Peptides against a protein of PDB entry 2AZE. Designs and how they scored, part 69

Target 1, 148 residues: chain A of PDB entry 2AZE
Amino acid sequence: AQECQNLEVERQRRLERIKQKQSQLQELILQQIAFKNLVQRNRHAEQQASRPPPPNSVIHLPFIIVNTSKKTVIDCSISNDKFEYLFNFDNTFEIHDDIEVLKRMGMACGLESGSCSAEDLKMARSLVPKALEPYVTEMAQGTVGGVF
Target 2, 101 residues: chain B of PDB entry 2AZE
Amino acid sequence: GRLEGLTQDLRQLQESEQQLDHLMNICTTQLRLLSEDTDSQRLAYVTCQDLRSIADPAEQMVMVIKAPPETQLQAVDSSENFQISLKSKQGPIDVFLCPEE

## One batch from the design tools (peptide; aimed at target 1 E94)

Design b1_p30_1_s1 (made by RFdiffusion4, then SolubleMPNN; from b1_p30_1, 18 letters changed)
Fold by OpenDDE base, seed 1:
Structure b1_p30_1_s1 (fold): chain B 148 residues (1-148), chain C 101 residues (1-101), chain A 30 residues (1-30)
Amino acid sequence: as target 1 above (148 residues)
Amino acid sequence: as target 2 above (101 residues)
Amino acid sequence: SLRVDWKFTVINKDGTVEKYDKIHHLVMEK
């Protein structure tokens, strides 16, 4: 009885670990799709413009975004060497990482929210190795749990 | 019996996890290839127009933070005000505003 | 690197402290 109980605990631990890894894999796939899609977009845009954008007009990954109302009062203190910043906000603010920004830009083809059209799904599949295509399809259908 | 059944279940879960690990390795490899490709790095950027599409600078101020790896960001939610503390040990932090126009 | 690898710490109004290796979206509201 005790042996069976120990195995049941182990079973539950493994199931939880698999669930966590599934989440991690989905995030990695979304990152891959977003990055490749972004690069593809920019490459095409630069070819159309016959030149790269001005250096000071673009923001290279990685980055973090902080946004708040224009009415928000922000106090900023910066160390002499710029190694330390301190911001004080008197109202609501938001923080976004670059991946979140890319997702909102549609670079992940709506796969992250289940709003993936047939064309979006085709694009998403084209941006991953063949071995990951079935998983992308399952993500779009919301049936990833059926893989195991 | 029950013991044999549980043992078999664990073996099946192990195989499933190994398959999952394999897919993760493929994915991480692709990401590493992107990070090591100079052209991809050069093209991995967004514009202020992209940021405006997410948070309209007409209503929202958009601040961009670029900092070295392992930078620490501490956000404090207090009753008086909110605070963001940035601390880098590897180099200077660059903060700039995304212009409205 | 194409990824943010910062360390994030969030201190909530109730005193709860949360630490993350990544943060996609955080909102602090009055």
Scores: peptide ipSAE 0.499, ipTM 0.911, DockQ to the pose 0.913
OpenDDE base, seeds 2, 3, 4, 5: peptide ipSAE 0.400, 0.375, 0.398, 0.391; ipTM 0.906, 0.902, 0.907, 0.905; seed 4 fails the geometry check

Design b1_p30_1_s2 (made by RFdiffusion4, then SolubleMPNN; from b1_p30_1, 14 letters changed)
Fold by OpenDDE base, seed 3:
Structure b1_p30_1_s2 (fold): chain B 148 residues (1-148), chain C 101 residues (1-101), chain A 30 residues (1-30)
Amino acid sequence: as target 1 above (148 residues)
Amino acid sequence: as target 2 above (101 residues)
Amino acid sequence: SLLVDLKFTIIKKDGTVEEFDKISHLTLSK
């Protein structure tokens, strides 16, 4: 019947939306873990050094990085008020946001790839609220994706 | 029947989505709390050493961009050249190179 | 990240234009 067909369409729409939200949730969890882990690392490091690092030696979040070969020729134009930048590259370049940097630093404990050790998983779980721990476990096991 | 089965499925999917929304709200709340905590924000930084670990300045040039919210970043991939355009409406953009040390 | 509130526009060599509110990784190559 037409009614059943309509409900099937709605079902598929909802399933797709849930899938998208699952992806978003995973990213949010990774961000939370990465941020908290970073803060924890730096706090410990500063305590060991008995002082904070020089202001010009650190890069506070948020940020974006662009990397390219040292041989790449870059032309840069900057407006007088620094509101506008234009970069021209003669070869390949990469753009990374701060979260990508943190992931590569291991701040997400390898959870992003489901390749975390027992110790990494323990750390990850310790950095999220209790309600999120089961989901962290699922991410580590690669079992996320089912509808619950 | 089929109608009843589909109706039940939709109810279950609704409950699942509500659970996801709840978990997402928990996450966003935690992130907001981090952004509002002065000490956390003070400690939310990476070093040049960190950047070297992912992009060695011996081989790569690493450019850091700090821009105000809602800044437009346009990347153009053309046969002529590769281009990045940054346009801010809320303030100046800071760009600097990570030194090799 | 959620802290990076930027508008991303990518214009590909084939003329395709894509807009994003976030990008974790982007590579443009010949």
Scores: peptide ipSAE 0.277, ipTM 0.892, DockQ to the pose 0.784
OpenDDE base, seeds 1, 2, 4, 5: peptide ipSAE 0.235, 0.257, 0.250, 0.246; ipTM 0.885, 0.888, 0.888, 0.888

Design b1_p30_1_s3 (made by RFdiffusion4, then SolubleMPNN; from b1_p30_1, 13 letters changed)
Fold by OpenDDE base, seed 4:
Structure b1_p30_1_s3 (fold): chain B 148 residues (1-148), chain C 101 residues (1-101), chain A 30 residues (1-30)
Amino acid sequence: as target 1 above (148 residues)
Amino acid sequence: as target 2 above (101 residues)
Amino acid sequence: SLSVDLKFTITKKDGTVEEYDKIHHLVMSK
């Protein structure tokens, strides 16, 4: 009885750890897909334009963005060496990292929400190594939560 | 029995975890390869149009922050104001506004 | 580098401080 109890505790511990790793893996997959898809998009666009975009028209990763209403009053203090910034907002603001931006751009093919079409899924699969394709499929189906 | 069943479950879970570890290693390797590929890095960018799809500069102010690794970003929620503090340890921080056009 | 590498510290109204290695989307609102 005691031995079984100990094993049950261990089982639960392992299940929780696996769940955490599943989440981490999913995020890594999404990042990979998003990045590769972005690169592919831009490569194609540049080929069509027969030139790169103007340097000042693009924002290279990594970055974060902060957005707020134009009506928001922002006070900014910057150190002399630009090592430190302080912003004060009098109203709501949002922060988005580059990954979030890419997801909202559709670069992750809607896989992040399980809302990908067959074409989206095909694209997603094409952007990962073969070993990851089954997991991408599971993500699209929303069935990753199971133990395999 | 129950003990045998639990033991078998634990073995299966161990295998599952090992598979996850393997897959994660594959992912991290792929990401490293991307980071090391000069052409990929050159093409790893978004446009102002892309950002407009997230937050329209016609209605929203969009500020872009490019900071060195390990920069600290502190967001503080106070009763009257909200604050963002950026502190870099290894270089200057670049902040600029995304133009409407 | 593919993604930003920042240390996030969120201080809530109640004074609680939370640290994160990543934040994809944060909304600070009244």
Scores: peptide ipSAE 0.392, ipTM 0.905, DockQ to the pose 0.938
OpenDDE base, seeds 1, 2, 3, 5: peptide ipSAE 0.383, 0.388, 0.378, 0.369; ipTM 0.904, 0.904, 0.902, 0.901

Design b1_p30_2 (made by RFdiffusion4)
Pose (drawn by RFdiffusion4):
Structure b1_p30_2 (pose): chain A 148 residues (1-148), chain B 101 residues (1-101), chain P 30 residues (1-30)
Amino acid sequence: as target 1 above (148 residues)
Amino acid sequence: as target 2 above (101 residues)
Amino acid sequence: SSESATSTLEIVGGIATLNLPEKFRKLELP
């Protein structure tokens, strides 16, 4: 019974590591797909009607987005060297990642929620190495859990 | 008995984790190659029209923050106001708005 | 009273990652 207790806690410890790693694997696959999709969308757009986009109309990764109502008062304070910043808000605001932005743009082909059309899934499968294809299929069905 | 049952479980979980680590390894390698790729980095950008479909600078205000790696972001819910604090240990941070308003 | 969350910016594959709780990603007035 004593030894069994030790094996059980070790088992639960491993089950927790696997559960964490599955979520990490899924996020990494979505990033791989989203980043490759964004790059190819821009590579193609730069062909159609030549001259690369003006530098001010473009934002390179990595970045963060903050949005609030147009009325919301914001108070900005900056350190000399611009290493430190402080913003005060008199209303609700939202903070978004670039990966979340890319997902909302559909760059991950709806795979973030299994919302893939046949073309979306085909696109997602082609942007990931063959060894990751089964796991992409698992993500598309939502049958990722059960903890293997 | 149960001891063999738990031992068999530990074996299944060991093999499963080795497989997951392998896939993660392949996955992070793909991401590393993308970060080392100059042409991809040059093309890894979003337009103002992109940031629109997720929050357009017509009704809502959009702020872009670009801080070097390892910088800290603290968000605060005061008794009366909301705040965002950014502390970069190395390198300056950049902040700007979107053109359409 | 006040509540706060602190996150460190991590960059993997050229993409930013923050570990902020959802409550602090979108704060609301009571």

Design b1_p30_2_s3 (made by RFdiffusion4, then SolubleMPNN; from b1_p30_2, 14 letters changed)
Fold by OpenDDE base, seed 3:
Structure b1_p30_2_s3 (fold): chain B 148 residues (1-148), chain C 101 residues (1-101), chain A 30 residues (1-30)
Amino acid sequence: as target 1 above (148 residues)
Amino acid sequence: as target 2 above (101 residues)
Amino acid sequence: GSKSATATLKVVGGLAKLDLPDEFKVLKKP
């Protein structure tokens, strides 16, 4: 009886750990898809333009952004060595990492919300190693969370 | 019985976790390869149009922060204002408005 | 009178990840 109880506790622990890893894997997959899709987009764009964009016209990864109204007053204090920044905003602002930006740009093919068209799903599958394709399919179907 | 059933469940969960770890390793490896590929690095960029597309481009100001890994960011919501504090230990932080602004 | 959240910037595969709670990703005045 006690042995069974111990195993049940262990089972629950493992299930929770697996769930956490599933979440991590999903995020990693989305990152990979988004990154590759971005690179592909830019490669195509540069080919069409027959030149790379001007150096100061683009923002290279990695980055984070803060967006706010143009009317927002921002006060900034910067240390001499630029190791420390302090911003004060008098109105609403948003903070996003580049992964979130890429997702919102559609670079993850809508996979992040499990809302993929057939074409989006095809693209997503093409941007991951073969071993990850089944998992991408599960993400698109919203069936992730089961036991392998 | 109950014990045998639980034992079998744990074995199955172990196998499932191993498969999950394997997939994570594959994905992590791919991400490393991408980060090390110079061509990919060159093409890993967004435009100001991209950044503004996530909000109202006509009314939004976009500030870009380039900070070293492990930089600490603190967001504060006070009754008087909102604050963002950045503290880096690995190098200087670069902050600028979207170049196309 | 104030609430705060702290996150450490992570870089994975060349991408930045900031683990801020959702409520701090968008700070709005009432």
Scores: peptide ipSAE 0.545, ipTM 0.917, DockQ to the pose 0.897
OpenDDE base, seeds 1, 2, 4, 5: peptide ipSAE 0.519, 0.510, 0.519, 0.517; ipTM 0.914, 0.912, 0.913, 0.914

Design b1_p30_3 (made by RFdiffusion4)
Pose (drawn by RFdiffusion4):
Structure b1_p30_3 (pose): chain A 148 residues (1-148), chain B 101 residues (1-101), chain P 30 residues (1-30)
Amino acid sequence: as target 1 above (148 residues)
Amino acid sequence: as target 2 above (101 residues)
Amino acid sequence: PVTSSFTVTLTYTLPLLPTVPAVDFTEFFS
């Protein structure tokens, strides 16, 4: 019984590592897909009607987004060297990642929620190496859990 | 008995984790290659029209933050106000708005 | 939305590249 207790806690410890690693693997697949998709959208858009986009109308990754109501008062304080910043808000605001932005743009082909059309899924499968194809299929069905 | 049952479980979980690590390894390598690729980095950008479909600078204000790696972001819910603090240990941080308002 | 206080350390999968600001925020913020 004593040895069985030690094996059980070890088993639960491993089950926790696998559960964490499955979520990490899924996120990394979505990033790989989203990044590659964004790059190919821009590579194609730069063909159509030549001249690359003006530098001020473009934002390179990585970045963070903060949005609040147009009325919301913001108080900005900056350190000399601009290493430190402080923002005060008199209302609710939202913070979003670039990956989250890319996902909302549909760059991950709806795979973040299994919301893929046949073309979306085909696009997602082609942007990932063959060895990752089964796991992409698992993500598309939502049958990722059960903890293998 | 149960001791063999747990030992067999530990073997299944060991093999499963080795497989997951392998896929993660392939996955992070793909991401590393993307980061080392100059043409991809040059093309890894979003337009102002992109940031619109997720929050347009017509009704809502949009702020873009670009801080070097390892910088800290603290968000605070005071008794009376909200705050965001950015502390970069190395390198300056950049902040700007979106053109359409 | 922010519902409680928290602190995060930012990590990046891609390197940071420079970007030209489109609109100066110091004209709109206090």

Design b1_p30_3_s3 (made by RFdiffusion4, then SolubleMPNN; from b1_p30_3, 12 letters changed)
Fold by OpenDDE base, seed 4:
Structure b1_p30_3_s3 (fold): chain B 148 residues (1-148), chain C 101 residues (1-101), chain A 30 residues (1-30)
Amino acid sequence: as target 1 above (148 residues)
Amino acid sequence: as target 2 above (101 residues)
Amino acid sequence: PLTSSSTRTLKWLLPLLPNVPAVDPSKYFK
């Protein structure tokens, strides 16, 4: 009885660890898809324009975004070496990482929410190594979480 | 019996975890390769138009922060304090403001 | 969006990507 109890505890521990790893893998996959899709989009756009965009018109990864109302007053303190910044706002702000931006742009093909069209899913699959394709499919179907 | 069943379950879970580890290794390897590809990095950018998916620059101030790895970010968003603190250890931090379009 | 009171490290937040160009915020903030 005690042995079974110990094994059940271990089972639960492993299940939780697997769940965590599944989440991590999903995020990694989304990052890969989003990045590759972004690169592909921009490559195509530059080809159509026959030139890259103006240097100051684009922001290269990695970055973070901070947005707030235009009415928000921002006080900014910067160290002389620019190693330290302090922003004080008089109202709420939002912070977004670059991956979130890419997701909202649709670069992850809606896979992040399990809302992929057939074309989106096809695109997503095409942007990952073969070994990851089944997992992408599971993500799209919302079937991730099953023990395999 | 129950013991045998649990033992078998643990074996299956171990196999599943190993599969996940393998897939993660593949994925991280791909990401590293992408990060090392000069052309990919050159093309890894967004525009202010893209940033409208987050917030419209016509209505919101959109600030972009470029910071070195391991930069510490502290954010406080409370009723009395709205603050962002950045501390870099590996170089200067750059900040951009998206213009109104 | 990330708005809760927290301390984070950009390495944790960002993917495995390394490019950085520069602009001066003092032009826009007081």
Scores: peptide ipSAE 0.023, ipTM 0.857, DockQ to the pose 0.451
OpenDDE base, seeds 1, 2, 3, 5: peptide ipSAE 0.019, 0.023, 0.016, 0.021; ipTM 0.845, 0.855, 0.840, 0.853; seed 1 fails the geometry check

Design b1_p30_3_s4 (made by RFdiffusion4, then SolubleMPNN; from b1_p30_3, 13 letters changed)
Fold by OpenDDE base, seed 5:
Structure b1_p30_3_s4 (fold): chain B 148 residues (1-148), chain C 101 residues (1-101), chain A 30 residues (1-30)
Amino acid sequence: as target 1 above (148 residues)
Amino acid sequence: as target 2 above (101 residues)
Amino acid sequence: PLTKSFSRTLKWLLPLLPNVPAVDPSLYFR
């Protein structure tokens, strides 16, 4: 009886760990799709333009974005070595990571929100190794959550 | 019995976790390959036009931050305090603005 | 509550890449 109880506790721990890993895997898949799709987009664009964009017109990954109203007053303090920054705003701001930017650009093919069309799903599948395709399909269908 | 059933369940969960670990390893490997490919890295960029999917630079100030891994970011957004703190241990932090069109 | 707090440790799988030159922020933005 006590042994069974111990195993039940272990089962619960494993289930929770699996759930966490599922979430992490989904994010990794989205990142992979988004990055590869971004690279593909830019490659195509540069081929069409027959030249790369001006160096100061692009932002290479990784990065984060902070945005606020142009009316917001910002005070900035920077350490001498630029290892530390402190920004004080007089109004609200937003922070976004590069992955969020890519998602909003559609680079994850809408897979992140379940807004994946048939064409989007085809693209998404094409950007991952074959072993990940079934999982991508499950993500698109919203059926991720079961145990393999 | 109950014990055998639980033992079997744990074995199945172990297999499931191993599958997840394998898939995660595949993903991280793909991302590493991307990071090691010079051409891919050259092409891994967004433009200010892309950033408008987040905020229009005509209406919003859009600040871009590039920081080393493991940089600590703390943000407070309240009626009394609006603050962002960045602390890097691995190198300098770069900050720049996205211009208007 | 009126307080919203975020704490993140920036961790990327990709290394830092050359981009636009960093603009040293002024002490005051408007």
Scores: peptide ipSAE 0.024, ipTM 0.861, DockQ to the pose 0.591
OpenDDE base, seeds 1, 2, 3, 4: peptide ipSAE 0.022, 0.024, 0.022, 0.020; ipTM 0.857, 0.860, 0.853, 0.851

Design b1_p30_4 (made by RFdiffusion4)
Pose (drawn by RFdiffusion4):
Structure b1_p30_4 (pose): chain A 148 residues (1-148), chain B 101 residues (1-101), chain P 30 residues (1-30)
Amino acid sequence: as target 1 above (148 residues)
Amino acid sequence: as target 2 above (101 residues)
Amino acid sequence: SPFTHLSPVSFFKPTEFTEESHFFTLEPIV
């Protein structure tokens, strides 16, 4: 019974590591797909009607987005060297990642929620190495859990 | 008995984790190659029209923050106001708005 | 430059005055 207790806690510890690693694997696959999809969307757009986009109309990764109502008062304070910043808001605001932005743009082909059309899935499968194809299929069905 | 049952479980979980680590390894390698790729980095950008479909600078205000790696971001709910604090240990941080408003 | 992400979440929205502090860090993906 004593030894069994030790094996059970070890088992639960491993089950927790696998559960965390599965979520990490899924996020990484989505990033891999989203990044590659964004790059190919821009590579193609730069062909159509030549001259690369003006530098001010473009934002390179990595970045963060903050949005609030157009009325919301914001108070900005900046350190000399611009290493430190402080923003006060008199209303609700939202913080978004670039990956979250890319997902909402549909760069991950709806795979973030299994919302893939056949073309979306085909696109997602082609942007990932063959060894990751089964796991992409698992993500498309939502049958990722059960903890294997 | 149960001891063998738990031992068999530990073996399944060991093999499963080795497989997961392998796939993660392939996955992070793909991401590393993308980061080392100059042409991909040059093309890894979003337009102002992109940031629109997720929050357009017509009704809502959009702020872009670009801080070097390892910088800290603290968000605060005060008794009366909201705040975002950014502290970069190395390198300056950049902040700007979107053109359409 | 390496790709980074907002750790440990990608989305945050405060709605009430809960007198709470939330800490985030930018970490390389790889």

Design b1_p30_4_s1 (made by RFdiffusion4, then SolubleMPNN; from b1_p30_4, 16 letters changed)
Fold by OpenDDE base, seed 5:
Structure b1_p30_4_s1 (fold): chain B 148 residues (1-148), chain C 101 residues (1-101), chain A 30 residues (1-30)
Amino acid sequence: as target 1 above (148 residues)
Amino acid sequence: as target 2 above (101 residues)
Amino acid sequence: MPFTKLDPVSYFKPTSLDNKTYNFQLKPVT
């Protein structure tokens, strides 16, 4: 009885760990797809233009975004060595990481929300190793976990 | 019996977790390879137009922050205080403004 | 129009923040 109870506790622990890893894996897949898709897009664009974009016209990863109303008053203090910044706003602001930007750009092919067209899914599958394709399919269908 | 059933379940869960670990390792490896590929890093950029997917620079002020890994960001967004603090230990922080286009 | 790098507005010494602070650690996508 006690042994069974111990094993049940262990079972629950493992189930929770698996759930966490599933979430992490999904995010890693989305990051991979988004990144590769971004690189592919930009490569194609530069090939068509026969030149790279002008300096200072683009921002390279990694980055974060902070946005607020243009009416918001912002005070910015910077340390001498630029290791520290302090921003004071008189109104609300938003913060977004680069992954969120890529997702909103459609670089994850709508996989993040399960809103994949057939073409989107095809693209997503093409951007991951073969071993990950079944999981990508499950993510698109909302049936994650079936591969295990 | 119950013990045997639980033991079997744990074995199955172990196999499932091993599969997950394997897939995660594949993903991590792919991301690392992309990180190490100079050409990929050169092409890993967004434009101001891309940033409009977040907020329109015509209506919103958009700042882009580039900071070294493990930079600490602390944000307070309440009715009484609106503040962002950045602290890096690995190098300088750069902040850019997205132009109004 | 290019991105404009923010120039220093003022310099400061580190200070503490409000207790209602949200923490976020920056890291590369890859």
Scores: peptide ipSAE 0.114, ipTM 0.859, DockQ to the pose 0.163
OpenDDE base, seeds 1, 2, 3, 4: peptide ipSAE 0.028, 0.025, 0.114, 0.022; ipTM 0.845, 0.845, 0.863, 0.838; seed 4 fails the geometry check

Design b1_p30_4_s2 (made by RFdiffusion4, then SolubleMPNN; from b1_p30_4, 15 letters changed)
Fold by OpenDDE base, seed 5:
Structure b1_p30_4_s2 (fold): chain B 148 residues (1-148), chain C 101 residues (1-101), chain A 30 residues (1-30)
Amino acid sequence: as target 1 above (148 residues)
Amino acid sequence: as target 2 above (101 residues)
Amino acid sequence: MPFTKLDPVSYFKPTSLTNKTYNFKLVPVT
């Protein structure tokens, strides 16, 4: 009785830990796909253009995006050494990390939202090591979440 | 019985977790390799057009923050206070505006 | 076409503000 109860507690603990790791793994996979896809896209684009884009026309990872209405008044204070910034807005703003930008660009092939076409899935699989391909497939099918 | 079933479950869960750990290690390694590859670093960029997937510069002001590792970003978004604070420990922070065009 | 570097409205000394905090990290990101 007590022994079984202890094992049940342990079982639940392990299940929760596995669930957390599954979430982390999925995010890591999405990052890998997004990054590699971005690099591939840009490489191809530069090859077609026969030149890289102007340096000030692109933003390299990593970065954070902040957006707000153009009507929003923003006060920006910067420390002398630029180590510290303070932005004051008179209205709401949004913050997005670079991974979110890449996802919305489609760099994760729609895998993050279960919107993978056959071509998207093919691309996604091609951008991960062989060992991760089955997991990518499961993500696309929405079957991730159970126990291995 | 109940005990046997639980014992078996725990063994299976242990194996599953080990598999997850292995896959995570593979994935993390790949990401590190990307971050260390000079060519990949050079090509890991977005354009202003790409940023339109987040917000249209014609209607929204879009700022891009480039900060060193371990930079702290503090955000307050309430009815009475709308503020972002950035504090870097490893170098200067750069902030850019996305053009409207 | 080019991104414009933001110019400061004013300069100030370091301050201490804490609330919802995010940490910048190089990839991989946990």
Scores: peptide ipSAE 0.031, ipTM 0.847, DockQ to the pose 0.103
OpenDDE base, seeds 1, 2, 3, 4: peptide ipSAE 0.023, 0.027, 0.024, 0.022; ipTM 0.846, 0.851, 0.852, 0.841

Design b1_p30_4_s4 (made by RFdiffusion4, then SolubleMPNN; from b1_p30_4, 13 letters changed)
Fold by OpenDDE base, seed 5:
Structure b1_p30_4_s4 (fold): chain B 148 residues (1-148), chain C 101 residues (1-101), chain A 30 residues (1-30)
Amino acid sequence: as target 1 above (148 residues)
Amino acid sequence: as target 2 above (101 residues)
Amino acid sequence: MPFTKLSPVSYFKPTENTNKTYNFKLVPVT
């Protein structure tokens, strides 16, 4: 009886760990798809234009976005060596990481929000190793959550 | 019995976790390969037009922060205080403004 | 129009962290 109880505790611990890893894996897959799709898009665009974009017209990953109303007053202090920044706002702001930007751009093919069309799913599958394709399919179907 | 059932469940969970670990390793390997590929990194960029998916620069001021790894960002967003603090230990931080046009 | 680097408005010396903040670590994509 006590042994069974111990095993049940272990079972629950493992289930929780698996759940966490599932979440992490999904995010990693989305990152991979988004990144590869971005690179592919830009490669194609540069090929069509026969030139890279002008300097300072693009921002390379990684980055963080901060946005606020244009009416917001911002005070910015910067250390001499630019190792430290301090921004003071008189109103609310938003922060977004680069992955979120890529997702909103559609680089993750809508896989992140269940808005994955057949074409989107095809693209998503094409951007991952074969071993990950079944998981991508499950993500698109919303069936991730079961134990393998 | 109950013990045998639990033991079997744990074995199955172990196999499932191993599968997850394997898939995660594949993912991290792919991401590492991409990070090490110079051409991929050269092409890993967004434009101001792309950033409009987050906020319209006609209505919003959009700043882009590029900082070294492990840079600490602290944000306070409350009725009493609106502040962002950036602290890098590995190099300078660059902040860019996205133009409206 | 190109991106423009933010010019310093003011300079200051590094200070210690304050309380009541949300921490967010900048990391590479990988």
Scores: peptide ipSAE 0.085, ipTM 0.853, DockQ to the pose 0.165
OpenDDE base, seeds 1, 2, 3, 4: peptide ipSAE 0.027, 0.071, 0.062, 0.023; ipTM 0.838, 0.853, 0.858, 0.837

